Peptides against a protein of PDB entry 7C96. Designs and how they scored, part 36

Target 1, 73 residues: chain A of PDB entry 7C96
Amino acid sequence: PVIPDDFRCPISLELMKDPVIVSTGQTYERTCIEKWLQAGHGTCPKTQQTLTSTVLTPNYVLRSLIAQWCEAN

## One batch from the design tools (peptide; made by RFdiffusion4, then SolubleMPNN)

Design b2_p16_5_s4 (from b2_p16_5, 9 letters changed)
Fold by OpenDDE base, seed 2:
Structure b2_p16_5_s4 (fold): chain B 73 residues (1-73), chain A 16 residues (1-16)
Amino acid sequence: as target 1 above (73 residues)
Amino acid sequence: SSEEEKAQALRKEIGL
């Protein structure tokens, strides 16, 4: 079945396993965004907006939704 | 697609 766009990381384009939210509100796979930040970038990959913080917040709601989807598909 | 190209560019930039 087709994976919902909202469930795929904007960078890897794969189903997210550990989704995290950046300061702009966009969600990415933790591994992907961490590599982006470690590379010295201070912007949101998807929107190019400047990040006001480098804190990554787990997106528990999305994690749950993805888990439910995986169980059904 | 444009989304795919953008994602690919991002991955390339960080070595993925």
Scores: peptide ipSAE 0.670, ipTM 0.922, DockQ to the pose 0.896
Fold by OpenDDE base, seed 3:
Structure b2_p16_5_s4 (fold): chain B 73 residues (1-73), chain A 16 residues (1-16)
Amino acid sequence: as target 1 above (73 residues)
Amino acid sequence: SSEEEKAQALRKEIGL
């Protein structure tokens, strides 16, 4: 089945396994955003907004929603 | 799509 857009990382476009939220509120796969930050970028890949923090917050709600979707599909 | 193209550019930039 088609993976909902909100469940896919904006970078990898794959189903997120470890979704994390950046300061702009956008969610990415942890590994993807970490590589982005490690590359020296200080902006949000999706919105180009400047990140006010490099803290990555686990998006547990989304993780749960993805899990539920996977169970049903 | 535009999203696909943008994502591709992002991946290319970070070596994914």
Scores: peptide ipSAE 0.674, ipTM 0.923, DockQ to the pose 0.881
Fold by OpenDDE base, seed 5:
Structure b2_p16_5_s4 (fold): chain B 73 residues (1-73), chain A 16 residues (1-16)
Amino acid sequence: as target 1 above (73 residues)
Amino acid sequence: SSEEEKAQALRKEIGL
């Protein structure tokens, strides 16, 4: 079935396994956003907004929703 | 799609 857009990483376009939230509120796959930050970027890949923090917050709710979706599909 | 194109550009920037 079609993967909901909200469940896909904006960078990899794949189903997220370890979704994390950046300061702008956008969610990405941890590995993708970490590489983005390590490359020296200080902006949100999706929105181009400047990140006020480089802290990555696990999106446990989304992770759970994705897991539930995978079980059902 | 425009989304795919944007994602591709992002991946290129981080070496994916």
Scores: peptide ipSAE 0.670, ipTM 0.922, DockQ to the pose 0.963
Fold by OpenDDE base, seed 1:
Structure b2_p16_5_s4 (fold): chain B 73 residues (1-73), chain A 16 residues (1-16)
Amino acid sequence: as target 1 above (73 residues)
Amino acid sequence: SSEEEKAQALRKEIGL
């Protein structure tokens, strides 16, 4: 089945398993965004906006929604 | 697509 766009990481384009939210409100797969930050970037990959913080907040709601979708598909 | 191209560029930049 086709994966909903909101469930795919903007970088990997794969179904997210550990989605995290950055300061701009965008959500990414943790491993992807961490590599981006480790590479020295201080901007949001999707929007190019400067990150006001490098804190990554787990998107538990999205994780749950993805899990529910996976169970049904 | 445009999104695919952008994502691909991002992956290349970080080695994914």
Scores: peptide ipSAE 0.665, ipTM 0.922, DockQ to the pose 0.889

Design b2_p16_6_s1 (from b2_p16_6, 6 letters changed)
Fold by OpenDDE base, seed 4:
Structure b2_p16_6_s1 (fold): chain B 73 residues (1-73), chain A 16 residues (1-16)
Amino acid sequence: as target 1 above (73 residues)
Amino acid sequence: APPAADSSLPDAYVPP
């Protein structure tokens, strides 16, 4: 079935397994955004906004929603 | 809404 857009990482375009929220409020796959930051970038990949923090917050709600979707599909 | 960032990132950013 078609993966909901909100469940796909803006970087990999794949279903997220470990979604994390950045300071701009956007959510990415942890591995993707970590590599982006490690490459020396200080902006949000999707919005190009400057990140006010490099802290990554787990998006537990989204993780749960994705899990529920996977169970049903 | 802004577009996805895939066009500016290498394939190495794909999660495991």
Scores: peptide ipSAE 0.082, ipTM 0.689, DockQ to the pose 0.135
Fold by OpenDDE base, seed 1:
Structure b2_p16_6_s1 (fold): chain B 73 residues (1-73), chain A 16 residues (1-16)
Amino acid sequence: as target 1 above (73 residues)
Amino acid sequence: APPAADSSLPDAYVPP
């Protein structure tokens, strides 16, 4: 089955397992965004907006939706 | 949101 685009990390393009939200509201796979930040970047990979915070918030709703989708497909 | 991400992104990560 085709994986919904919203379930794929903008960086890895793979199904997210540990999706996290950055200050701009965009969601990425935790590992991917952490590597980006560790490389010294302070912007959102997709939007290029400056991050007002480097805090990564778990996107539990999306995590749940992805899990449910995986169970059904 | 813009359609493409920054081209300077790190290597792709494949979840286990």
Scores: peptide ipSAE 0.082, ipTM 0.680, DockQ to the pose 0.091
Fold by OpenDDE base, seed 3:
Structure b2_p16_6_s1 (fold): chain B 73 residues (1-73), chain A 16 residues (1-16)
Amino acid sequence: as target 1 above (73 residues)
Amino acid sequence: APPAADSSLPDAYVPP
């Protein structure tokens, strides 16, 4: 079935497995955003806003929702 | 509304 847009990483466009939240509140696949940051960027890929922190917070709620969706589909 | 992510990424960026 069609994957909900909110379940796809804005960078890879694939279903997220380890979604993490950046300081702007946007969520990305961990691997994708880590590579972005390692490349020297200090902005949010989607919003272009400056990140006030480079801390990546696991989005456990979304992870759970994705898991539930995968089980049902 | 936030812009599309692809419009914010550098041309040389290769997603994993």
Scores: peptide ipSAE 0.062, ipTM 0.678, DockQ to the pose 0.082
Fold by OpenDDE base, seed 5:
Structure b2_p16_6_s1 (fold): chain B 73 residues (1-73), chain A 16 residues (1-16)
Amino acid sequence: as target 1 above (73 residues)
Amino acid sequence: APPAADSSLPDAYVPP
C-alpha cells in the first residue's frame, strides 16, 4: 500500500523506523540525520534552517503511528 | 512508556 508522506524520512524517502526530531521540529530517520550531522552540516535538510542544537529527540508518537500503520498494512 | 514527542512539522519544506 501507499506509505503516507509523513511516515517517510525526508532524506532516505523510506518508511522511518527510528524517527527523531531536530531543533527545527522536522523529523528524520535517526541514522540519516546522524550521517548528515557527522558530515559537518549544521542545518535542517528539509528547511535549510540553522540547527540551534544537534540533540535528536525520539518522536515516539510518530513511531507508534508508523507501527500501527505497518500492522494494518 | 517514554514521553512522546509531537509529530507536527512547524517549518515549511524547501524542495531540493
Scores: peptide ipSAE 0.064, ipTM 0.613, DockQ to the pose 0.063

Design b2_p16_6_s2 (from b2_p16_6 with P1A N6D T8N)
Fold by OpenDDE base, seed 4:
Parts: structure tokens; sequence; C-alpha cells
Structure b2_p16_6_s2 (fold): chain B 73 residues (1-73), chain A 16 residues (1-16)
């Protein structure tokens, strides 16, 4: 089945396993955004907005929604 | 207003 766009990481384009929220409110796969930050970038990949923080917050709601979707599909 | 999304994001950066 087609994976909902909201469940795909903007970087990897794959179903997110460990979605995290950045300061801009965008969500990415943890591994992808960590590598982006480690590469020295200080902006949000998708929006190009400057990040006000490098803190990554787990998106537990999305994680749950993805899990539910996987169960049904 | 928030900046527009980059439609070419994957082309710009693909993690190993």
Amino acid sequence: as target 1 above (73 residues)
Amino acid sequence: APAPADPNLPDAYVPP
C-alpha cells in the first residue's frame, strides 16, 4: 500500500521508525537529521529555516500512528 | 510566514 506522505522522512523518503521534531516543527527520521546536523548544518532541511535549537524531540504521536498503520497494512 | 519547502531536498542531501 501507499505510505502516507506524513509518515515518510523528508530526507530518506522512507517510512519513519524514530521520528523526531526539530525546532521548526518539522519531523524527520532521527538518524537522517542527526547526520545533517553533524555535517555542520544549522537549518531545517525541508524549510531552510534557521534552527533555534538542535534539540530533537521524539514525535511519539506520529510513532504511534505509524505503528497503527503498519498493523493495518 | 514560514519558508517554502524545498522540493529538491533529497537531491540536496541524502544520508549514507
Scores: peptide ipSAE 0.079, ipTM 0.695, DockQ to the pose 0.073
Fold by OpenDDE base, seed 5:
Structure b2_p16_6_s2 (fold): chain B 73 residues (1-73), chain A 16 residues (1-16)
Amino acid sequence: as target 1 above (73 residues)
Amino acid sequence: APAPADPNLPDAYVPP
């Protein structure tokens, strides 16, 4: 089935399992963005914008939508 | 198809 673009991590290009939102509003797979931050980067992988915060906010709505999509497809 | 990560990302973060 065709996976919606918004359901794929911009880094891994795979269906997200634990999506988190960064300060720029972009969503990534938690493990991907954590590795990025741990490597010392302070920018958004997709937009190159400087992150005003390194806090990662769980995207619970997206997680639920992806889970529902997986069940239906 | 989903857009790839920023082209300036290190190779380690580019999907296979």
Scores: peptide ipSAE 0.093, ipTM 0.697, DockQ to the pose 0.107
Fold by OpenDDE base, seed 1:
Structure b2_p16_6_s2 (fold): chain B 73 residues (1-73), chain A 16 residues (1-16)
Amino acid sequence: as target 1 above (73 residues)
Amino acid sequence: APAPADPNLPDAYVPP
């Protein structure tokens, strides 16, 4: 089945397992965004906006939606 | 206003 675009990490293009939200509101796979930040970047990969914070907030709603989708497909 | 999304992000950066 085709994976909904909203369920794919903008970086890896893979189904997200641990989606996290950055200060710009964009969601990425945790490991992907962590590596980006560790590389010294302070911007949002997708939008290039400067991050006001490097805090990563778990997107539990999306995590749940993805899990439900996986069960059905 | 927020900057437009980069459609070439995957080509520009893909973590190992």
Scores: peptide ipSAE 0.073, ipTM 0.694, DockQ to the pose 0.075
Fold by OpenDDE base, seed 3:
Structure b2_p16_6_s2 (fold): chain B 73 residues (1-73), chain A 16 residues (1-16)
Amino acid sequence: as target 1 above (73 residues)
Amino acid sequence: APAPADPNLPDAYVPP
């Protein structure tokens, strides 16, 4: 089945397993955004906005929605 | 105002 775009990481383009939210409100796969930050970047990949914080907040709602979708498909 | 999204993000950065 077709994976909803909102369930795909903007970087990997794959179904997110551990989605996290950055300061700009965008969501990415944890591994992807961590690698981006570790590479020395301080901006949001999608929007190019400067991150006011490098704290990554788990997107539990999205994680749950993805899990439900996977179970149904 | 929010900056426009980068349409070339996937090509610009691909994690290992």
Scores: peptide ipSAE 0.076, ipTM 0.691, DockQ to the pose 0.073

Design b2_p16_6_s3 (from b2_p16_6 with P1A P4A N6D T8S)
Fold by OpenDDE base, seed 3:
Structure b2_p16_6_s3 (fold): chain B 73 residues (1-73), chain A 16 residues (1-16)
Amino acid sequence: as target 1 above (73 residues)
Amino acid sequence: APAAADPSLPDAYVPP
């Protein structure tokens, strides 16, 4: 089935398995955003806003929604 | 105000 856009990582464009939230409120696949940050970037890939923090917060709600979707599809 | 989303992101960055 068609994967909802909100379930896809803005970077990889793939279904997120470990979604994390950055300081701007955008959500990415953990591996993707970690590589972005490790490359020396201090901005949000999607919005280009400067990150006020490099802390990555697990998006447990989205993770659960994705899991439910995967079970049903 | 929040910055607009960058529609060129997928072309600009491809993870290894």
Scores: peptide ipSAE 0.069, ipTM 0.676, DockQ to the pose 0.073
Fold by OpenDDE base, seed 4:
Structure b2_p16_6_s3 (fold): chain B 73 residues (1-73), chain A 16 residues (1-16)
Amino acid sequence: as target 1 above (73 residues)
Amino acid sequence: APAAADPSLPDAYVPP
């Protein structure tokens, strides 16, 4: 079935397994955004906004929603 | 105003 857009990482375009929220409120797969930051970038990949923090917050709600979707599909 | 999303990101992104 078609994966909901909100469940896919903006970078990998794949179903997120470990979604994390950046300071701009956007959510990415942890591995993808960590690599982006490690490469020296200080902006949000999707929006190009400057990140006010490099802290990555687990998006537990989304993780749960994705899990529920996977159970049903 | 917030910056618009970059639709070219998926194709342009190159992980280290």
Scores: peptide ipSAE 0.071, ipTM 0.678, DockQ to the pose 0.071
Fold by OpenDDE base, seed 1:
Structure b2_p16_6_s3 (fold): chain B 73 residues (1-73), chain A 16 residues (1-16)
Amino acid sequence: as target 1 above (73 residues)
Amino acid sequence: APAAADPSLPDAYVPP
């Protein structure tokens, strides 16, 4: 079945397993965004906005929704 | 206002 766009990481384009929210509100796969930050970037990949914080907040709601979707499909 | 999304990102940066 077709994976909903909102369930795919903007970077890897794959189904997210550990989605995290950055300061701009965008969500990415943890591994992807961590690598981006480690590469020396201080902006949001998708929007190019400067990150006010490099803290990554787990998107538990999305993680749950993805898990439920996977169970059903 | 938020900046427009960068549609070229996936092609420009894909972590291993």
Scores: peptide ipSAE 0.073, ipTM 0.684, DockQ to the pose 0.074
Fold by OpenDDE base, seed 5:
Structure b2_p16_6_s3 (fold): chain B 73 residues (1-73), chain A 16 residues (1-16)
Amino acid sequence: as target 1 above (73 residues)
Amino acid sequence: APAAADPSLPDAYVPP
């Protein structure tokens, strides 16, 4: 089935398994954004905004929505 | 509206 764009990681373009929110409010797959940050980048991949923090907050609501979608599709 | 993509991504990062 067609995967909603909001359920895909902006980096990997794949269905997110462990979505996390960065300081700009954008959501990415944890592994992808961690690699981006470890590479020395300090900006949001999607918006190019400077990250005010490197803290990654789990997006539990989205994680749940994706899980529900996967069960139904 | 969806955020515009970062044009630097193609050469700045290779997706896993």
Scores: peptide ipSAE 0.076, ipTM 0.698, DockQ to the pose 0.081

Design b2_p16_6_s4 (from b2_p16_6 with P1A N6D T8S Y13P)
Fold by OpenDDE base, seed 5:
Structure b2_p16_6_s4 (fold): chain B 73 residues (1-73), chain A 16 residues (1-16)
Amino acid sequence: as target 1 above (73 residues)
Amino acid sequence: APAPADPSLPDAPVPP
């Protein structure tokens, strides 16, 4: 089945397993955004907005929705 | 929702 776009990481383009939210409100796979930040970038990959913080907040709701989708498909 | 990241931009993520 086709994976909903909102369930795919903007960087890896794969189904997210550990989605996290950045300061701009966008969600990415944890590993992907961590590598982006480690490379020295200070912007949001999707929006190009400057990040006000490098704190990554787990998107538990999305994680649950993805899990439910995987169970049904 | 915002548009997908443009890989042609200087500060865009590297595709896998």
Scores: peptide ipSAE 0.046, ipTM 0.700, DockQ to the pose 0.074
Fold by OpenDDE base, seed 2:
Order: structure tokens, then C-alpha cells, then sequence
Structure b2_p16_6_s4 (fold): chain B 73 residues (1-73), chain A 16 residues (1-16)
């Protein structure tokens, strides 16, 4: 089955398991964005906007939607 | 929605 683009991490391009939201509102796989931040980057990978915070907020709704999709496919 | 990240950019994610 074809994975919806919105369910794939902009970094890994793989189905997200633990999606988190950054200050710009973009969502990434937790491990991917953490590695990006740990590498010293202060920008949003997808938008190149400067991050106003390094806080990562779990995207529970998306996580649930992805889980539902996985159950059906 | 914004375009996908360009891995060729200096400050871009490492390609899979």
C-alpha cells in the first residue's frame, strides 16, 4: 500500500512512529529531528526557518491516524 | 504545504 506523504517523516521519508512537532509547526520522526538538533542545527529541516525553541511536542493525533492506517493496511 | 527538504542544501537533513 502507498504511504500517505503526510505520514512520512520529511527527513527519513519513512512512516513515522513517534511524530513530534517543532516550533515551526512541522512534524518529524522524533529520532530524526533529535539527531538534527544534536548535530547543532537551529533551523527547521523542511522550511529552513529558525527554530524559536528546541522543545518537541508529541503529535498524538497524527500518531493515532498513522496507527489506524497501519491497522487497515 | 512547504516543499520537501532539499538534501543538497548546506543545512539540510542527511539523505536516507
Amino acid sequence: as target 1 above (73 residues)
Amino acid sequence: APAPADPSLPDAPVPP
Scores: peptide ipSAE 0.055, ipTM 0.704, DockQ to the pose 0.074
Fold by OpenDDE base, seed 4:
Structure b2_p16_6_s4 (fold): chain B 73 residues (1-73), chain A 16 residues (1-16)
Amino acid sequence: as target 1 above (73 residues)
Amino acid sequence: APAPADPSLPDAPVPP
């Protein structure tokens, strides 16, 4: 089935398993954004905005929605 | 400003 765009990581383009929110409000797969940050980047991959924080907040709502989608498809 | 439709960047991590 077709995966909703909002369920795909902007970096990997794959269905997110551990979605996290960055300071800009964008959501990425944890491992992808961690690698981006570890590479020395201080910006949001999608928006190019400077990150005001490197804290990654779990997107539990999206995680749940994705899980529900996977169960139904 | 809204985020671009294609967020991929040349120096972004290689997708698994």
Scores: peptide ipSAE 0.063, ipTM 0.701, DockQ to the pose 0.074
Fold by OpenDDE base, seed 3:
Structure b2_p16_6_s4 (fold): chain B 73 residues (1-73), chain A 16 residues (1-16)
Amino acid sequence: as target 1 above (73 residues)
Amino acid sequence: APAPADPSLPDAPVPP
């Protein structure tokens, strides 16, 4: 089945397993955004906005929605 | 609301 775009990481384009939210409100796969930050970037990959924080907040709602979708498909 | 990242920008991620 076709994976909803909102379930794909903007970086890897893969189905997210551990989605996290950055300060701009965008969601990425944890490992992808961590690598981005470790490379020294201080901007949001998708929006190019400067990150006000490097804190990564788990997107538990999205994680649950993805899990439910995977169970049904 | 946010537009897709412009791959030509220096700080844009490279698609796999």
Scores: peptide ipSAE 0.042, ipTM 0.684, DockQ to the pose 0.073

Design b2_p16_7_s1 (from b2_p16_7, 12 letters changed)
Fold by OpenDDE base, seed 1:
Structure b2_p16_7_s1 (fold): chain B 73 residues (1-73), chain A 16 residues (1-16)
Amino acid sequence: as target 1 above (73 residues)
Amino acid sequence: SEEEKEKAKKILEEIK
């Protein structure tokens, strides 16, 4: 079945397994955004906005929604 | 969009 766009990482374009929220409010797969930051970038890949913080907040709600969707599809 | 997908691929290749 077609994966909802909101469930795909903006970078990998794959179903997110460990979604995290950056300071701009965008959500990415943890591995992807960490690699981006480790590469020396300080901006949001999707919006190009400068990140006010490098803190990554787990998006537990989305993680749960994705899990539920996967179980049903 | 296709443009966003292409951009994503570019970023992915950079961090890979």
Scores: peptide ipSAE 0.464, ipTM 0.872, DockQ to the pose 0.614
Fold by OpenDDE base, seed 3:
Structure b2_p16_7_s1 (fold): chain B 73 residues (1-73), chain A 16 residues (1-16)
Amino acid sequence: as target 1 above (73 residues)
Amino acid sequence: SEEEKEKAKKILEEIK
């Protein structure tokens, strides 16, 4: 079935397994955003806004929604 | 959108 756009990482375009939220409020797959930051970037890939923090917060709500979707499809 | 897909593609290549 078609994967909802909100469940796909903005970078990999794949179903997120470990979604995390950056300071701008955007959500990415953990591995993708970590690689972006490790490459020396300090901006949000999607919005180009400067990140006020490099802290990555797990998006538990989205993780749960994705899990529910996977179980149903 | 196609624009966002192309942008994502470029980012993916950079972090690869």
Scores: peptide ipSAE 0.467, ipTM 0.872, DockQ to the pose 0.660
Fold by OpenDDE base, seed 2:
Structure b2_p16_7_s1 (fold): chain B 73 residues (1-73), chain A 16 residues (1-16)
Amino acid sequence: as target 1 above (73 residues)
Amino acid sequence: SEEEKEKAKKILEEIK
């Protein structure tokens, strides 16, 4: 069915499997954001805000919600 | 939105 927008990575537009949160509070697929950072960018792809940290925090709640959605759909 | 889609495409091309 229709995938909720909040479950899609802002970059790949695909269902996230390993969602991580950046310093701006936005969530991305780990692989996508890591590639962005490795390319030399220090900003949030979605908001263009400068990242205060390059630490990526796993979004376990969202990961669980997505998993539940996948099981039901 | 279409705007967000185009933005995503641009970013995706850059990290590709």
Scores: peptide ipSAE 0.461, ipTM 0.870, DockQ to the pose 0.647
Fold by OpenDDE base, seed 4:
Structure b2_p16_7_s1 (fold): chain B 73 residues (1-73), chain A 16 residues (1-16)
Amino acid sequence: as target 1 above (73 residues)
Amino acid sequence: SEEEKEKAKKILEEIK
């Protein structure tokens, strides 16, 4: 089945397993965004906006929605 | 979009 765009990481384009929210409000796969930050970047991959914080907040709601979708598909 | 996919691919290659 077709994976909803909101369930895909903007970087890997794959179904997110551990989605995290950055300061800009965009959500990414934890591993992807961490690598981006470790590479020396301080911007949001999707929006190019400067991150006001490097704190990554787990997107539990999305994680649950993805899990539910996976169960049904 | 295809443009976004291309951008994503570029980023992915960079962090790989």
Scores: peptide ipSAE 0.462, ipTM 0.871, DockQ to the pose 0.621

Design b2_p16_7_s2 (from b2_p16_7, 12 letters changed)
Fold by OpenDDE base, seed 3:
Structure b2_p16_7_s2 (fold): chain B 73 residues (1-73), chain A 16 residues (1-16)
Amino acid sequence: as target 1 above (73 residues)
Amino acid sequence: MKEEKEKAEKILKEIE
């Protein structure tokens, strides 16, 4: 079935399994954003905004919604 | 949509 855009990582374009929120409010797959940060980048891939923090916050609500979608599809 | 895909591809090149 068609994966909802909100459930896809902006980088991998795949269904997120471990979504995390960056300081700009955008959500990415943990693995993808960690690689981006490890490469020395300090900006948000999607918005190009400078990150005020490198802290990654788990998006539990989205994780739950994706899990529910996966169970139904 | 195509624009976002293109952008994503460029990002992937930098992290892999």
Scores: peptide ipSAE 0.433, ipTM 0.865, DockQ to the pose 0.779
Fold by OpenDDE base, seed 2:
Structure b2_p16_7_s2 (fold): chain B 73 residues (1-73), chain A 16 residues (1-16)
Amino acid sequence: as target 1 above (73 residues)
Amino acid sequence: MKEEKEKAEKILKEIE
């Protein structure tokens, strides 16, 4: 079935396994955003806004929702 | 969808 847009990483466009939230509130797959930051970027890939912090916060709620969706589909 | 894909492709190229 079709993957809900909110469950796909804005970068990889794949179903997120370890979703993390950046300072702008956008969520990405951890691996993808870490590569972006390691490449020397200090902006949010989706919005281009400057990140006020490089801290990545696990989005446990979304992770749970994705897991539930995967079980049902 | 096409716009999002195009933007994603650009980003993927940057982190490649």
Scores: peptide ipSAE 0.434, ipTM 0.865, DockQ to the pose 0.880
Fold by OpenDDE base, seed 4:
Structure b2_p16_7_s2 (fold): chain B 73 residues (1-73), chain A 16 residues (1-16)
Amino acid sequence: as target 1 above (73 residues)
Amino acid sequence: MKEEKEKAEKILKEIE
């Protein structure tokens, strides 16, 4: 089945397992965005906006939605 | 769709 766009990481393009939200509101796979930040970048990969914070907030709602989708598909 | 893949590939290359 086709994975919904909102469930795929903008970087890996794969189904997210540990989705996290950055300051711009965009969500990424934790490992992907952490590597981006560790590489010295301070912008949002998707929007190119400067991140006002490097804090990564777990997107628990999305994580649950993805889990539910996986059970049904 | 095609644009997203290309953009993702560029980003992936920078973090790899």
Scores: peptide ipSAE 0.430, ipTM 0.863, DockQ to the pose 0.860
Fold by OpenDDE base, seed 1:
Structure b2_p16_7_s2 (fold): chain B 73 residues (1-73), chain A 16 residues (1-16)
Amino acid sequence: as target 1 above (73 residues)
Amino acid sequence: MKEEKEKAEKILKEIE
């Protein structure tokens, strides 16, 4: 079935497996955002806002929601 | 969705 937009990484456009939140509040697949940061970028891919921190916070709630969705579909 | 996909593709090229 159709994957909910909120469950897709803004970069890969694929179902997120390890979603993490950046300082701007946007959520991305961990591997995608890490590669972006490692490439020397200091902005949020989606919003272009400058990141106030490079800390990535696991989005456990979303991770759980995605897992539940996968089980049901 | 089309615009989102285009933007995503550009970003993806930056990290690949």
Scores: peptide ipSAE 0.432, ipTM 0.863, DockQ to the pose 0.810

